Peptides against a protein of PDB entry 3J47. Designs and how they scored, part 12

Target 1, 121 residues: chain A of PDB entry 3J47
Amino acid sequence: IRLTNQLKSLKGLQSKLKDVVEYLDKVINKELPINHTILGKLQDVFNLLPNLGTPDDDEIDVENHDRINISNNLQKALTVKTNDELMVIYISNLVRSIIAFDDLIENKIQNKKIQEQRVKD

## One batch from the design tools (peptide; made by RFdiffusion4, then SolubleMPNN)

Design b1_p10_2_s1
Fold by OpenDDE base, seed 3:
Structure b1_p10_2_s1 (fold): chain B 121 residues (1-121), chain A 10 residues (1-10)
Amino acid sequence: as target 1 above (121 residues)
Amino acid sequence: SLRELADSLP
């Protein structure tokens, strides 16, 4: 139930992001008038997004030195958070693999005992 | 148990 709701919510987000891209393409192509209220809200969203790019070293406007340090600290914090989340998933998969291996060993031992018993009867 | 741990993991 929870996973199905998360997947449904993620698909709904993907659809809305697609609708936003199609809107922006129409604005770029001059098919729709520029709505400054929509663009202001999109700019607010992009300002809340971490800089997901390595800054290609070619837009060092010297006035942004404090913004570059803030972006690098945020990118580092997100990389650490992502590594911690991946580590938890890795440990979860490792524990499940160990349990499945133990169950396989026990099943093999039981099957061997059953075969040895059938050869004695 | 290890199984209860696995059931608590994501």
Scores: peptide ipSAE 0.156, ipTM 0.846, DockQ to the pose 0.017
Fold by OpenDDE base, seed 1:
Structure b1_p10_2_s1 (fold): chain B 121 residues (1-121), chain A 10 residues (1-10)
Amino acid sequence: as target 1 above (121 residues)
Amino acid sequence: SLRELADSLP
């Protein structure tokens, strides 16, 4: 249930991102008027995105040094959080696999005892 | 139990 809901939410996000790209293409092609309220909200989304690129080393304006340090610290914090979430999922899958293996061993032992009883009757 | 642990995991 949880994984299916996460996948559904991610597909919903992908659809919304596609609709945003199609809107921006229509605005660039002058098929739609510029809506400053939509552009302002898109700018807010881009300002909340971690810096997912190394800035190509050719435009470090000296005023962005503090913003770059904050973005790098946020990216490191998000990377650590993602690694911890992946570790918890890995441990959960490992524990479930061990239980399933134990249940298989128990079922095999029970089946062997039933066969040994049927050979003595 | 190990099962109760698995039921508590995400």
Scores: peptide ipSAE 0.140, ipTM 0.838, DockQ to the pose 0.017
Fold by OpenDDE base, seed 4:
Structure b1_p10_2_s1 (fold): chain B 121 residues (1-121), chain A 10 residues (1-10)
Amino acid sequence: as target 1 above (121 residues)
Amino acid sequence: SLRELADSLP
C-alpha cells in the first residue's frame, strides 16, 4: 500500500513535469504568449530546487561559468547537509530498532519464566 | 541509557 501510493504520487509528479515542459515548448515555438505570472512561479520552483546537475562544461559563457560554480558549490553544501540530516535520522531509527528488539527479547524471557513456573505448579 | 538517547533523538 505505502509503496504503491508513493509510486502513484511520483507518476503524478512526472505527468505535471511533462505538462510544464509541453507548455514551455509551446511558448518557445511562439504558439502561446509568454505568461509572466507562470514564468515567475517557475523561477520560484527552480530557486527552491537544489541546482539540477552540471550542464557539461563544454558550451557556457564565462559569466555563466561563475554562476554555475556558485550553484554547484551550493548544491554540494546542500547535499552534504542532507546526508548529515539523513545520518542522524538513520541513527535514531537504528537506536529505536535496537530498543524494540531488546524489549522483545526481555518479553520472551519473561514469558518463558512464567510458563516454567506454571509447569512446576 | 539507550532509552534516554532515543528520547533525545529526532
Scores: peptide ipSAE 0.152, ipTM 0.847, DockQ to the pose 0.015
Fold by OpenDDE base, seed 5:
Structure b1_p10_2_s1 (fold): chain B 121 residues (1-121), chain A 10 residues (1-10)
Amino acid sequence: as target 1 above (121 residues)
Amino acid sequence: SLRELADSLP
């Protein structure tokens, strides 16, 4: 049941991503006007994605052998960056879990002190 | 503090 629901949700996400690509293709082909509200939301989605560095298309030049090395270096850089981002998220969740545990221990100590005081009255 | 660290984490 849980795995089937995750697969269904992932298929639903894939369908929505396909619809977004089809929309962007229509905008690029000038079949639809540029909608700044859709582009703004799409930018927000890309800012929430681990920075899939668009290959800076700002240096044109030189032959089909260097494109494979640039793609591999970019993929390696993206993999390293993704691992560092996942590590930061993991550390953040660990720290939050430790704080929540400390707060639980403090609350338990306080509740014990309150009970001991009520038994002395 | 550990709380200030948590407030600084994403």
Scores: peptide ipSAE 0.136, ipTM 0.834, DockQ to the pose 0.018

Design b1_p10_2_s2
Fold by OpenDDE base, seed 3:
Structure b1_p10_2_s2 (fold): chain B 121 residues (1-121), chain A 10 residues (1-10)
Amino acid sequence: as target 1 above (121 residues)
Amino acid sequence: SLLELANSLP
């Protein structure tokens, strides 16, 4: 239930992002007029996103240096947090795989004992 | 138990 709701929400977000890209392509191609209200809301979204730009180190205006350092520190902190979350999921899956392997070994040992008993009767 | 651990993992 929880995972299926998260997957449904993520698919919904992906569809909305696709609709936004298709809208932007139509605006770039001059098929639709620029809506300044939509553009303002997209700018608000991009200002709330961690700066997902690769550090192309080639436009250091001296007024942006503190904003770039804050953005890089935030991106690094979010990358570390995401890495730690993925590590916990990986360890959880590894532990489940070890348990399932132990159960398989135990079942194989039990089946071997049952066969050895049936050959003695 | 190991089963309780598996059920407590995300």
Scores: peptide ipSAE 0.070, ipTM 0.799, DockQ to the pose 0.016
Fold by OpenDDE base, seed 1:
Structure b1_p10_2_s2 (fold): chain B 121 residues (1-121), chain A 10 residues (1-10)
Amino acid sequence: as target 1 above (121 residues)
Amino acid sequence: SLLELANSLP
């Protein structure tokens, strides 16, 4: 149930992201006027994203064949950075779950010892 | 301690 709901929510997010990309493509192609309210909300979304690494603004000037390699290198760097950040979050949640499980076991052992003492007195 | 580790995690 939980995993199926997460997958459904992720598919819903993917659909919404596709609609945003299609809107941005229409604005870039001058098929739609620039809506500053939509762009402001999109900027707020990007500011809430984990830092997906802007390419440092070093090198606006080499030919259209390097733009495809730079875009692929950027997309690869973004994918690696996102994977490393998700790994840190996953490990953090795993460690928290292990600690909470250990504390639960210790509390159960202590409660059992207290009950066994009360039956001997 | 394990509690200090938990508090140091992001």
Scores: peptide ipSAE 0.065, ipTM 0.788, DockQ to the pose 0.017
Fold by OpenDDE base, seed 4:
Structure b1_p10_2_s2 (fold): chain B 121 residues (1-121), chain A 10 residues (1-10)
Amino acid sequence: as target 1 above (121 residues)
Amino acid sequence: SLLELANSLP
């Protein structure tokens, strides 16, 4: 059930991304006017994505064979960057869980000391 | 401190 729902949600995201690409292609081909409101919302989405590494300024030369290599290098860079960001989020959540556990242990030790004092008075 | 570490995490 959970895995099937995740796969369905991912397929729904893929469909929405395809609709966005088709819209951008129509705008590039001048079939649709530039909608600044849609463009602004797309820019907000891209700003929430891991920084698409600056295209290294070193591949402005040579027709059509390099666009596949650039796309593959960008896709690899995006995959690495996304993995590193997910790893940082995972480590951050793990450290917060350890801190909260340490605070819980300290609070239990303090409460035990307070009870032991109240039994001596 | 552990609190400074927690505040430095994203």
Scores: peptide ipSAE 0.072, ipTM 0.792, DockQ to the pose 0.017
Fold by OpenDDE base, seed 5:
Structure b1_p10_2_s2 (fold): chain B 121 residues (1-121), chain A 10 residues (1-10)
Amino acid sequence: as target 1 above (121 residues)
Amino acid sequence: SLLELANSLP
C-alpha cells in the first residue's frame, strides 16, 4: 500500500512536470503569451529546489569542443553541493534527536525527584 | 544554549 501510493504520487508529479515543460515550450515558441503569475510560481519552485545553478550566462565564448566538459563540471559541482546540503539536513536531524533525548533525560530526572519528595511526605 | 542551537537549524 505505502509503496503503491508513493509510485502513484511520483507518476502524478512526472505528469505535472511534463505539463509545465509543454507550457514553457509554447511560451518560448510564442504560441502563448508570457504569464508573469505562472513565471513567479515557477521561480518559487526553483528557489525551493537545491540551487541548481543557472549556468551563469556570463561566459559565452568558444565553439563546440568545451560544452561536454562544462556540462560535466556543472553536474559535478551540483552533485557536491547537493551532497553538502543533504549532509546539513542529516546533521540537523541528528542534533534535533540529541536535543529530544536530553529533554527526555531531564524529564526522567524531574519525575524521579517528584516521586522521592512524595515518599518523604 | 541547546534551544538557540535548535532555533538555528534549518
Scores: peptide ipSAE 0.063, ipTM 0.787, DockQ to the pose 0.018

Design b1_p10_2_s3
Fold by OpenDDE base, seed 1:
Structure b1_p10_2_s3 (fold): chain B 121 residues (1-121), chain A 10 residues (1-10)
Amino acid sequence: as target 1 above (121 residues)
Amino acid sequence: SLRELANSLP
Protein backbone atom coordinates (compact mmCIF):
# COMPACT_ATOMS: atom_id res chain seq x y z
CA ILE B 1 0.00 0.00 0.00
CA ARG B 2 2.63 2.68 1.01
CA LEU B 3 4.98 1.95 -1.97
CA THR B 4 2.00 1.93 -4.41
CA ASN B 5 0.89 5.33 -3.04
CA GLN B 6 4.45 6.74 -3.38
CA LEU B 7 4.64 5.46 -7.00
CA LYS B 8 1.17 6.96 -7.76
CA SER B 9 2.26 10.30 -6.22
CA LEU B 10 5.51 10.26 -8.27
CA LYS B 11 3.53 9.53 -11.51
CA GLY B 12 1.19 12.40 -10.60
CA LEU B 13 4.21 14.71 -10.11
CA GLN B 14 5.65 13.59 -13.50
CA SER B 15 2.32 14.42 -15.24
CA LYS B 16 2.21 17.89 -13.59
CA LEU B 17 5.84 18.58 -14.63
CA LYS B 18 4.96 17.61 -18.24
CA ASP B 19 1.96 20.01 -18.19
CA VAL B 20 4.28 22.80 -16.91
CA VAL B 21 6.81 22.14 -19.74
CA GLU B 22 4.00 22.19 -22.36
CA TYR B 23 2.74 25.49 -20.88
CA LEU B 24 6.25 27.03 -20.98
CA ASP B 25 6.74 25.90 -24.63
CA LYS B 26 3.41 27.59 -25.60
CA VAL B 27 4.51 30.81 -23.82
CA ILE B 28 7.97 30.75 -25.54
CA ASN B 29 6.27 30.21 -28.95
CA LYS B 30 3.93 33.20 -28.17
CA GLU B 31 0.84 30.92 -28.46
CA LEU B 32 -0.20 31.97 -24.91
CA PRO B 33 0.19 35.31 -23.06
CA ILE B 34 2.79 35.51 -20.27
CA ASN B 35 1.13 34.91 -16.89
CA HIS B 36 3.32 36.56 -14.22
CA THR B 37 1.49 34.70 -11.38
CA ILE B 38 2.37 31.28 -12.89
CA LEU B 39 5.99 32.39 -13.59
CA GLY B 40 6.31 33.68 -9.98
CA LYS B 41 5.14 30.28 -8.61
CA LEU B 42 7.60 28.45 -10.94
CA GLN B 43 10.41 30.72 -9.69
CA ASP B 44 9.42 29.80 -6.08
CA VAL B 45 9.65 26.07 -7.02
CA PHE B 46 13.14 26.57 -8.57
CA ASN B 47 14.29 28.51 -5.45
CA LEU B 48 13.16 25.52 -3.27
CA LEU B 49 15.03 22.96 -5.43
CA PRO B 50 18.41 21.90 -3.99
CA ASN B 51 21.26 22.82 -6.34
CA LEU B 52 21.60 19.35 -7.97
CA GLY B 53 24.38 20.54 -10.36
CA THR B 54 28.00 21.44 -9.76
CA PRO B 55 28.01 25.08 -10.94
CA ASP B 56 30.17 25.06 -14.07
CA ASP B 57 33.21 26.92 -12.67
CA ASP B 58 32.79 30.08 -14.85
CA GLU B 59 30.22 32.38 -13.01
CA ILE B 60 30.90 32.61 -9.24
CA ASP B 61 29.54 36.06 -8.45
CA VAL B 62 31.02 36.81 -4.96
CA GLU B 63 27.49 37.56 -3.54
CA ASN B 64 26.37 33.90 -4.05
CA HIS B 65 29.07 32.31 -1.80
CA ASP B 66 26.73 32.05 1.25
CA ARG B 67 23.85 30.71 -0.94
CA ILE B 68 26.21 28.09 -2.48
CA ASN B 69 27.33 26.96 1.01
CA ILE B 70 23.66 26.70 2.17
CA SER B 71 22.71 24.75 -1.02
CA ASN B 72 25.71 22.37 -0.58
CA ASN B 73 24.75 21.78 3.09
CA LEU B 74 21.12 21.10 2.04
CA GLN B 75 22.32 18.70 -0.73
CA LYS B 76 24.53 16.84 1.81
CA ALA B 77 21.62 16.66 4.31
CA LEU B 78 19.27 15.32 1.57
CA THR B 79 21.93 12.75 0.51
CA VAL B 80 22.32 11.52 4.14
CA LYS B 81 18.51 11.33 4.57
CA THR B 82 18.17 9.39 1.28
CA ASN B 83 20.94 6.95 2.33
CA ASP B 84 19.23 6.35 5.72
CA GLU B 85 15.83 5.74 4.01
CA LEU B 86 17.48 3.30 1.51
CA MET B 87 19.29 1.51 4.39
CA VAL B 88 15.97 1.02 6.29
CA ILE B 89 14.30 -0.34 3.10
CA TYR B 90 17.30 -2.69 2.51
CA ILE B 91 17.17 -4.03 6.11
CA SER B 92 13.36 -4.49 5.81
CA ASN B 93 13.77 -6.52 2.59
CA LEU B 94 16.61 -8.58 4.17
CA VAL B 95 14.45 -9.44 7.24
CA ARG B 96 11.49 -10.41 4.97
CA SER B 97 13.83 -12.63 2.88
CA ILE B 98 15.15 -14.38 6.04
CA ILE B 99 11.55 -15.04 7.24
CA ALA B 100 10.56 -16.42 3.81
CA PHE B 101 13.66 -18.69 3.90
CA ASP B 102 12.83 -19.92 7.43
CA ASP B 103 9.19 -20.67 6.38
CA LEU B 104 10.58 -22.63 3.37
CA ILE B 105 12.87 -24.71 5.65
CA GLU B 106 10.00 -25.40 8.10
CA ASN B 107 7.67 -26.44 5.24
CA LYS B 108 10.40 -28.77 3.85
CA ILE B 109 10.93 -30.39 7.29
CA GLN B 110 7.15 -30.88 7.77
CA ASN B 111 6.76 -32.39 4.26
CA LYS B 112 9.68 -34.80 4.95
CA LYS B 113 8.06 -35.95 8.26
CA ILE B 114 4.71 -36.55 6.46
CA GLN B 115 6.48 -38.63 3.74
CA GLU B 116 8.38 -40.70 6.37
CA GLN B 117 5.06 -41.44 8.18
CA ARG B 118 3.36 -42.52 4.90
CA VAL B 119 6.24 -45.00 4.18
CA LYS B 120 5.81 -46.63 7.67
CA ASP B 121 2.02 -47.22 7.21
CA SER A 1 8.63 -12.30 17.33
CA LEU A 2 10.60 -11.94 14.03
CA ARG A 3 7.16 -11.77 12.29
CA GLU A 4 6.08 -8.86 14.56
CA LEU A 5 9.35 -7.07 13.67
CA ALA A 6 8.65 -7.57 9.91
CA ASN A 7 5.13 -6.14 10.39
CA SER A 8 6.64 -3.04 12.13
CA LEU A 9 9.18 -2.39 9.31
CA PRO A 10 8.30 0.07 6.46
Scores: peptide ipSAE 0.149, ipTM 0.843, DockQ to the pose 0.016
Fold by OpenDDE base, seed 3:
Structure b1_p10_2_s3 (fold): chain B 121 residues (1-121), chain A 10 residues (1-10)
Amino acid sequence: as target 1 above (121 residues)
Amino acid sequence: SLRELANSLP
């Protein structure tokens, strides 16, 4: 139930992001008038997004030294958070693999005992 | 148990 709701919510977000891209393409192509209220809200969203790019070293406007340090600290914090989340998933998969291996060994031992019993009867 | 741990993991 919880996973199905998360997947449904993620699919709904993906659809809305697609609708936003299609809107922006129409605005770029001059098929729709520029709505400054929508663009202001999109700019607010992009300003709340971490800089997901390595700054290609070609837009170092020397006035942004404090913004570059803030971006690097945020990127580092997100990389650490992502590594911690991946580590938890890795440990979860490792524990499940160990349990599945133990169940396989026990099933093999039981099957061997059943075959040895059938040869004695 | 390890099985209870696996059920508590994501």
Scores: peptide ipSAE 0.167, ipTM 0.852, DockQ to the pose 0.017
Fold by OpenDDE base, seed 5:
Structure b1_p10_2_s3 (fold): chain B 121 residues (1-121), chain A 10 residues (1-10)
Amino acid sequence: as target 1 above (121 residues)
Amino acid sequence: SLRELANSLP
């Protein structure tokens, strides 16, 4: 049941991403006017993604053999960056879990002290 | 403190 729901949700996400790509293709082909509200929301989605560095299209030049090495270096850099971001998220969740545990221990100690005081009165 | 660290984490 849980895995089937995750697969259904992932298929639903894939369908929505396909609809977004089809929309962007229509905008690029000038079949639809540029909607700044849709582009703004799409930018927000890309800003929430781990920085999939757009290859800076700002240096044109030189032949089909260097494009494979640039793509591999970019993919390697993206993989390293993604691993570092996942590590930061993991550490953040670990620290939050430790704090929640410390607060639970403190609350348990306080509750015990309150009970011991009520037995002495 | 651990609380200051938690407030500095994403």
Scores: peptide ipSAE 0.144, ipTM 0.838, DockQ to the pose 0.018
Fold by OpenDDE base, seed 4:
Structure b1_p10_2_s3 (fold): chain B 121 residues (1-121), chain A 10 residues (1-10)
Amino acid sequence: as target 1 above (121 residues)
Amino acid sequence: SLRELANSLP
């Protein structure tokens, strides 16, 4: 259930991203007028995104190189932070799984003792 | 205990 809902949500996000790309292509092709309100909201989304990807270093003016290096450093810092947060969540899930396993073993031992008592009576 | 650790973890 949870994984199916996550997959459905990701497919919904992918569809919305496709609709945005199709809109931008129509604007680039001059099939639709530029809507400055939509463009402003897209800029807000891009400003909230961690800088997506190294543009391959092969075509960028020297003034963009410093901004790209700053951006790649921020992305690297965010990636490290995300890995550390994921590691803490992983340890939390591991500890909870070990406790649940221990509780299962203790319950099995107790049930075995109760069965052995009932066979002696 | 491991249970106290689990209660302190996110």
Scores: peptide ipSAE 0.166, ipTM 0.852, DockQ to the pose 0.015

Design b1_p10_3_s1 (from b1_p10_3, 5 letters changed)
Fold by OpenDDE base, seed 2:
Structure b1_p10_3_s1 (fold): chain B 121 residues (1-121), chain A 10 residues (1-10)
Amino acid sequence: as target 1 above (121 residues)
Amino acid sequence: EIVVPTVEVP
């Protein structure tokens, strides 16, 4: 149940991000007028994103090419960390499902033994 | 439906 809700939420976020990209493309192509209220809200969203592209203020002297590589490394590290966290949650849910299934089998075996005893008495 | 997260193997 929780994992299905997380996936549904992520699919919903992905759809909204596509709608934002399509809107921005239409604005760039001059097919739609610039809505300053939408643009302001998008700026607020971008300002809440972690700085994936700024090396910490201690690396101001790295050429623009090395800044792109550091940005890609941080993005990759966040993607790997997120994947590992999702994997641990997935395995934990599988183990809980296996234990609950084992307990169901054992309860069914015990109930069968109790019924077989009650038919002999 | 068991949704398996796609493990992106690097």
Scores: peptide ipSAE 0.063, ipTM 0.719, DockQ to the pose 0.032
Fold by OpenDDE base, seed 3:
Structure b1_p10_3_s1 (fold): chain B 121 residues (1-121), chain A 10 residues (1-10)
Amino acid sequence: as target 1 above (121 residues)
Amino acid sequence: EIVVPTVEVP
């Protein structure tokens, strides 16, 4: 139940993010008029994102090429961290499923022994 | 219902 709700919420977020990209593409292509209220809300979302490409305020003198490399390193570090967190959740759920399967096998073996005893009496 | 997260394997 909890994991199915998280997946449904994540799929919903992914669909909404796709709708936002498609809207921005239509605005870039001049197919839709610029809505300053939507752009202001998108800017608020981007300002709440971790700085995916600003060098620390102490690195203002880094060439534009080194800023791109630092941005790519931070994006890579966030992707790796997210992948590691998802892997730990996956392994934890797998281990829990294996334990629950072992308990089910043992319960089935015990129930079979009880039935075999009842057929001998 | 086992929901597998789509982990992109590097």
Scores: peptide ipSAE 0.043, ipTM 0.707, DockQ to the pose 0.032
Fold by OpenDDE base, seed 4:
Structure b1_p10_3_s1 (fold): chain B 121 residues (1-121), chain A 10 residues (1-10)
Amino acid sequence: as target 1 above (121 residues)
Amino acid sequence: EIVVPTVEVP
């Protein structure tokens, strides 16, 4: 149940992110007028994200290569940390699912024994 | 070694 809900939530996030990309592509192609309210909300979202690859606009003057490598290293670090956290959650859910399956087998065996006793009485 | 840039918040 929990893993299925996490997967459903991630699929929902992926769909919303795709809808945002498709909207931006239509605006870039001049198929839709720029909505300043939507653009402001997207800017708010980007301002809440860690600096994952934009050089801070406040220093146009030193070596684009080192800042791109630092931002790529931060993105990689966040991806690794997220993967490690998700791996611990996955293992925990897998172990819980095995225990719940064992309990279900034992419950099925007990119910079968109770039914076999009731048919003999 | 993963170097995280410290953002100094003013």
Scores: peptide ipSAE 0.020, ipTM 0.458, DockQ to the pose 0.024
Fold by OpenDDE base, seed 1:
Structure b1_p10_3_s1 (fold): chain B 121 residues (1-121), chain A 10 residues (1-10)
Amino acid sequence: as target 1 above (121 residues)
Amino acid sequence: EIVVPTVEVP
């Protein structure tokens, strides 16, 4: 249930990001007028993103090609970190499911012993 | 229902 809701939320976010890209493409192609209120909200979203495209203040002289490589390395590192976090959540849910299964087995064994005692009396 | 996420590594 929780993981299915996270996947549904992520698919919803992906759809909204696609709608934003399609809107920006239509604005670039002059098919739609520029809405400054939408653009301002997109700028706020980009400003809330971790700094994916500025080299640390110590690398101001890196050519545009190396800036793209650093941004790609930070994006990859964030993707890996997010994957590792999701893996830890998955393992934690697996362990909880195993414990709940062991409790169910023990309950079934106890119920069987109680029934076997009632047949001997 | 446990849905296992298939990690597609790009």
Scores: peptide ipSAE 0.061, ipTM 0.714, DockQ to the pose 0.032

Design b1_p10_3_s2 (from b1_p10_3, 3 letters changed)
Fold by OpenDDE base, seed 5:
Structure b1_p10_3_s2 (fold): chain B 121 residues (1-121), chain A 10 residues (1-10)
Amino acid sequence: as target 1 above (121 residues)
Amino acid sequence: DIFVPEVKIP
């Protein structure tokens, strides 16, 4: 009973991972637009996976030390690159929101001036 | 939904 439930859960995780890969392939092939919410969730998955490529801490063979350092450097480089990309997206959204707010204020001021002129005529 | 990225500065 416990082992069959673990196998079922693992098969369910494998299916979901396959669906994510198929989605990424469609985005790479430009069949689907880039969804920043899915990309952000994928980054959260990579940040929550502390060791994609380290065997558990119970077998330090000296030949794996270079692979562990490369994996950790790749993960750190991905985390830095993704943090910089998210910062640029955040700043770009903030700037777009400020411009849209300024345009709304200016439109409201102009509409008020037009109404005040129509009441004087 | 406006996506607000949580910028955790290290």
Scores: peptide ipSAE 0.067, ipTM 0.740, DockQ to the pose 0.031
Fold by OpenDDE base, seed 3:
Structure b1_p10_3_s2 (fold): chain B 121 residues (1-121), chain A 10 residues (1-10)
Amino acid sequence: as target 1 above (121 residues)
Amino acid sequence: DIFVPEVKIP
């Protein structure tokens, strides 16, 4: 139940992100007028995101070699943390699946013994 | 549905 709800929530977030990308593409292509209220809310979202190696489009000057290394280190650290969290979830689900498989084997053995007893009576 | 997250083992 909890995992299915998390997957449904993640699919819902992915759909919303796709709708935002499609909106931005239409604005870039000049098919839609720029809405400053939507752009302000997107800027608030980007300011709440860790600086994932987007060169600030406002600093075209050649001092950014240390900032690129720091942003790459942060992106790598977030990728590693996300990977470790996903690994713990995977191992936890694998262990639950092994236990449920063992319980299924034991249930089949018990059901076979009950059937063999009913054929002898 | 078994959700298998893609774990990139480094």
Scores: peptide ipSAE 0.061, ipTM 0.741, DockQ to the pose 0.031
Fold by OpenDDE base, seed 4:
Structure b1_p10_3_s2 (fold): chain B 121 residues (1-121), chain A 10 residues (1-10)
Amino acid sequence: as target 1 above (121 residues)
Amino acid sequence: DIFVPEVKIP
């Protein structure tokens, strides 16, 4: 259940990101007027993201190749961190599912014993 | 080596 909801939420986020890209393409192509409220909210989102493509203000003199390497290293670090966090959540959900399955087996065994007692009385 | 990005807190 939790993993299916996470996948559904991620697919929903991917659809919303696609709708934002399609909107920006229409604005760039002059098919739609610039909405300053949408642009301001998009800037707020970018200001909350880690600098995945710009070196810090102290690295402005780095060649474009070194900027791409720093960006790739940051993206790789975020991917590793995300994988480790998702692994802990996955293990926690697996353990919970095993416990809930064990509790179901024990409840079924107890219910069977109660029925066998009621047939002997 | 685990690359940890230095987050400058403003």
Scores: peptide ipSAE 0.023, ipTM 0.525, DockQ to the pose 0.026
Fold by OpenDDE base, seed 1:
Structure b1_p10_3_s2 (fold): chain B 121 residues (1-121), chain A 10 residues (1-10)
Amino acid sequence: as target 1 above (121 residues)
Amino acid sequence: DIFVPEVKIP
């Protein structure tokens, strides 16, 4: 039961992240206008993400094998520390920001569809 | 202020 609920919650988060990517692709392709409120909320999400792409400058000692393995070590350290209450609160705040951002995207897509229907009638 | 928890790699 607990593992199934965690997997369902993670799949729900994955769906919301996919809707965010699909929105960004539509904005890049000029199919949707740039929404500065949505972009601001996305910037807030990225500013809340730990810097997964730079090991802190204290690991200057692996010449030339796998920037991919270093990102995996930080991601693994995050995964191991996920049992810390402070990290649960942090992830909860990040997830709330992603949910509020997804709801804003969905509302904007729906509002555009309604306007396009009203111009055809 | 953005609270980022310090993650130490084991």
Scores: peptide ipSAE 0.059, ipTM 0.703, DockQ to the pose 0.036

Design b1_p10_3_s3 (from b1_p10_3, 5 letters changed)
Fold by OpenDDE base, seed 2:
Structure b1_p10_3_s3 (fold): chain B 121 residues (1-121), chain A 10 residues (1-10)
Amino acid sequence: as target 1 above (121 residues)
Amino acid sequence: KIEVPEVKVP
């Protein structure tokens, strides 16, 4: 249930981002008027994003194609790092759950032995 | 190798 809701929420976010890109393309092509409220909210989203590609202030002269490749490499690197961090958290929680289950089994075995001894005395 | 740039979070 929780994982399905997270995946549904992420798909909903992806759809909204696609609708924003399609809107921006229509504004760039002069098919729609500029909505300053949408652009302001988009700027707020970009200000909350980790810095996905400032080239260091020394690479201002690289063609727009190489800046897009650097941004794509950074987005890919952030996605890989986030997946690895989430994997470590998942494995840590799984291991903790296995240890707690093993301790519960051992405690149940010991309690059974103590009860069997008390019935023999 | 994909070098992961260190993102300085402000």
Scores: peptide ipSAE 0.018, ipTM 0.485, DockQ to the pose 0.031
Fold by OpenDDE base, seed 3:
Structure b1_p10_3_s3 (fold): chain B 121 residues (1-121), chain A 10 residues (1-10)
Amino acid sequence: as target 1 above (121 residues)
Amino acid sequence: KIEVPEVKVP
């Protein structure tokens, strides 16, 4: 049961990966327009995949070495680009959090001054 | 050289 379910899940993943490759081939051939949302989700998939490009040095069929190196270079390129985009989002959220904290401090100071005036009148 | 396909932003 467990092995059959794993094999079924792997076959389902293989079918989806084939559909993604066929989509990318159509985009490369200019048959379809570039969709940045699909490319972004594909980058997320490559970042969630374990590094597909350390074959332990013991399985180098010389014909697969170029394909493995190309796959590794693509995965590294996608990971770097996604890390740079996530870094910009992280910095933007950090700056927004600092501004919101400053606004909260100023609001608290103003509310305290208003309460101190109402106790003197 | 890692050739990243340049995403042309429209």
Scores: peptide ipSAE 0.018, ipTM 0.436, DockQ to the pose 0.034
Fold by OpenDDE base, seed 1:
Structure b1_p10_3_s3 (fold): chain B 121 residues (1-121), chain A 10 residues (1-10)
Amino acid sequence: as target 1 above (121 residues)
Amino acid sequence: KIEVPEVKVP
């Protein structure tokens, strides 16, 4: 039950991320006008992403002595625990920003369709 | 792959 709900939530997030990509492709192809509010929300998403591409410089091959390994394992365990807790906060803020962005995209697509229908009548 | 280090608590 818990794993199925997590998989459903992750699939929902994947769908919303796909709608974001499809919107960006339509903006790049000039099929949709640039929306500065949408772009601002996307910038907020990137600013809330942890720096994807710095391995924290913790590939120090410390071949040296069992007492330094216990202190480094405790520091690494505290850093991992702090990183996991911060990562949950960052992911929660990221997901909130993606949902707000997806709702704004959907609203803009619907409003464009309504305007295109009103010009044909 | 993001390898999560498995913290084995003794």
Scores: peptide ipSAE 0.019, ipTM 0.473, DockQ to the pose 0.046
Fold by OpenDDE base, seed 5:
Structure b1_p10_3_s3 (fold): chain B 121 residues (1-121), chain A 10 residues (1-10)
Amino acid sequence: as target 1 above (121 residues)
Amino acid sequence: KIEVPEVKVP
């Protein structure tokens, strides 16, 4: 029972990973527009994956060295891009908070002017 | 064949 459920869950995960690959292929082929939300979620998945392309300290095969370097460069590129995305989100939230604060100040000034006019009539 | 490394979670 436990092993059958784990195999079913793994097959479900494999199907979802296939759906993501098919989506990425459609985006690469320009059949679908780039969705930044899906790309961000994919980067989060790669950042949660422990080192795609660190050999376990026991497998120094010369055939893996080029694959390891490509995977480490991809992970580094994804980490840099994730940091830039988080910085853009942070700046966007900061700007939104400043605008909302300015709108709140202006609304308070207008409400005060309306109250002062109603006391003079 | 893409070999997927086995992730040993500590």
Scores: peptide ipSAE 0.013, ipTM 0.395, DockQ to the pose 0.109

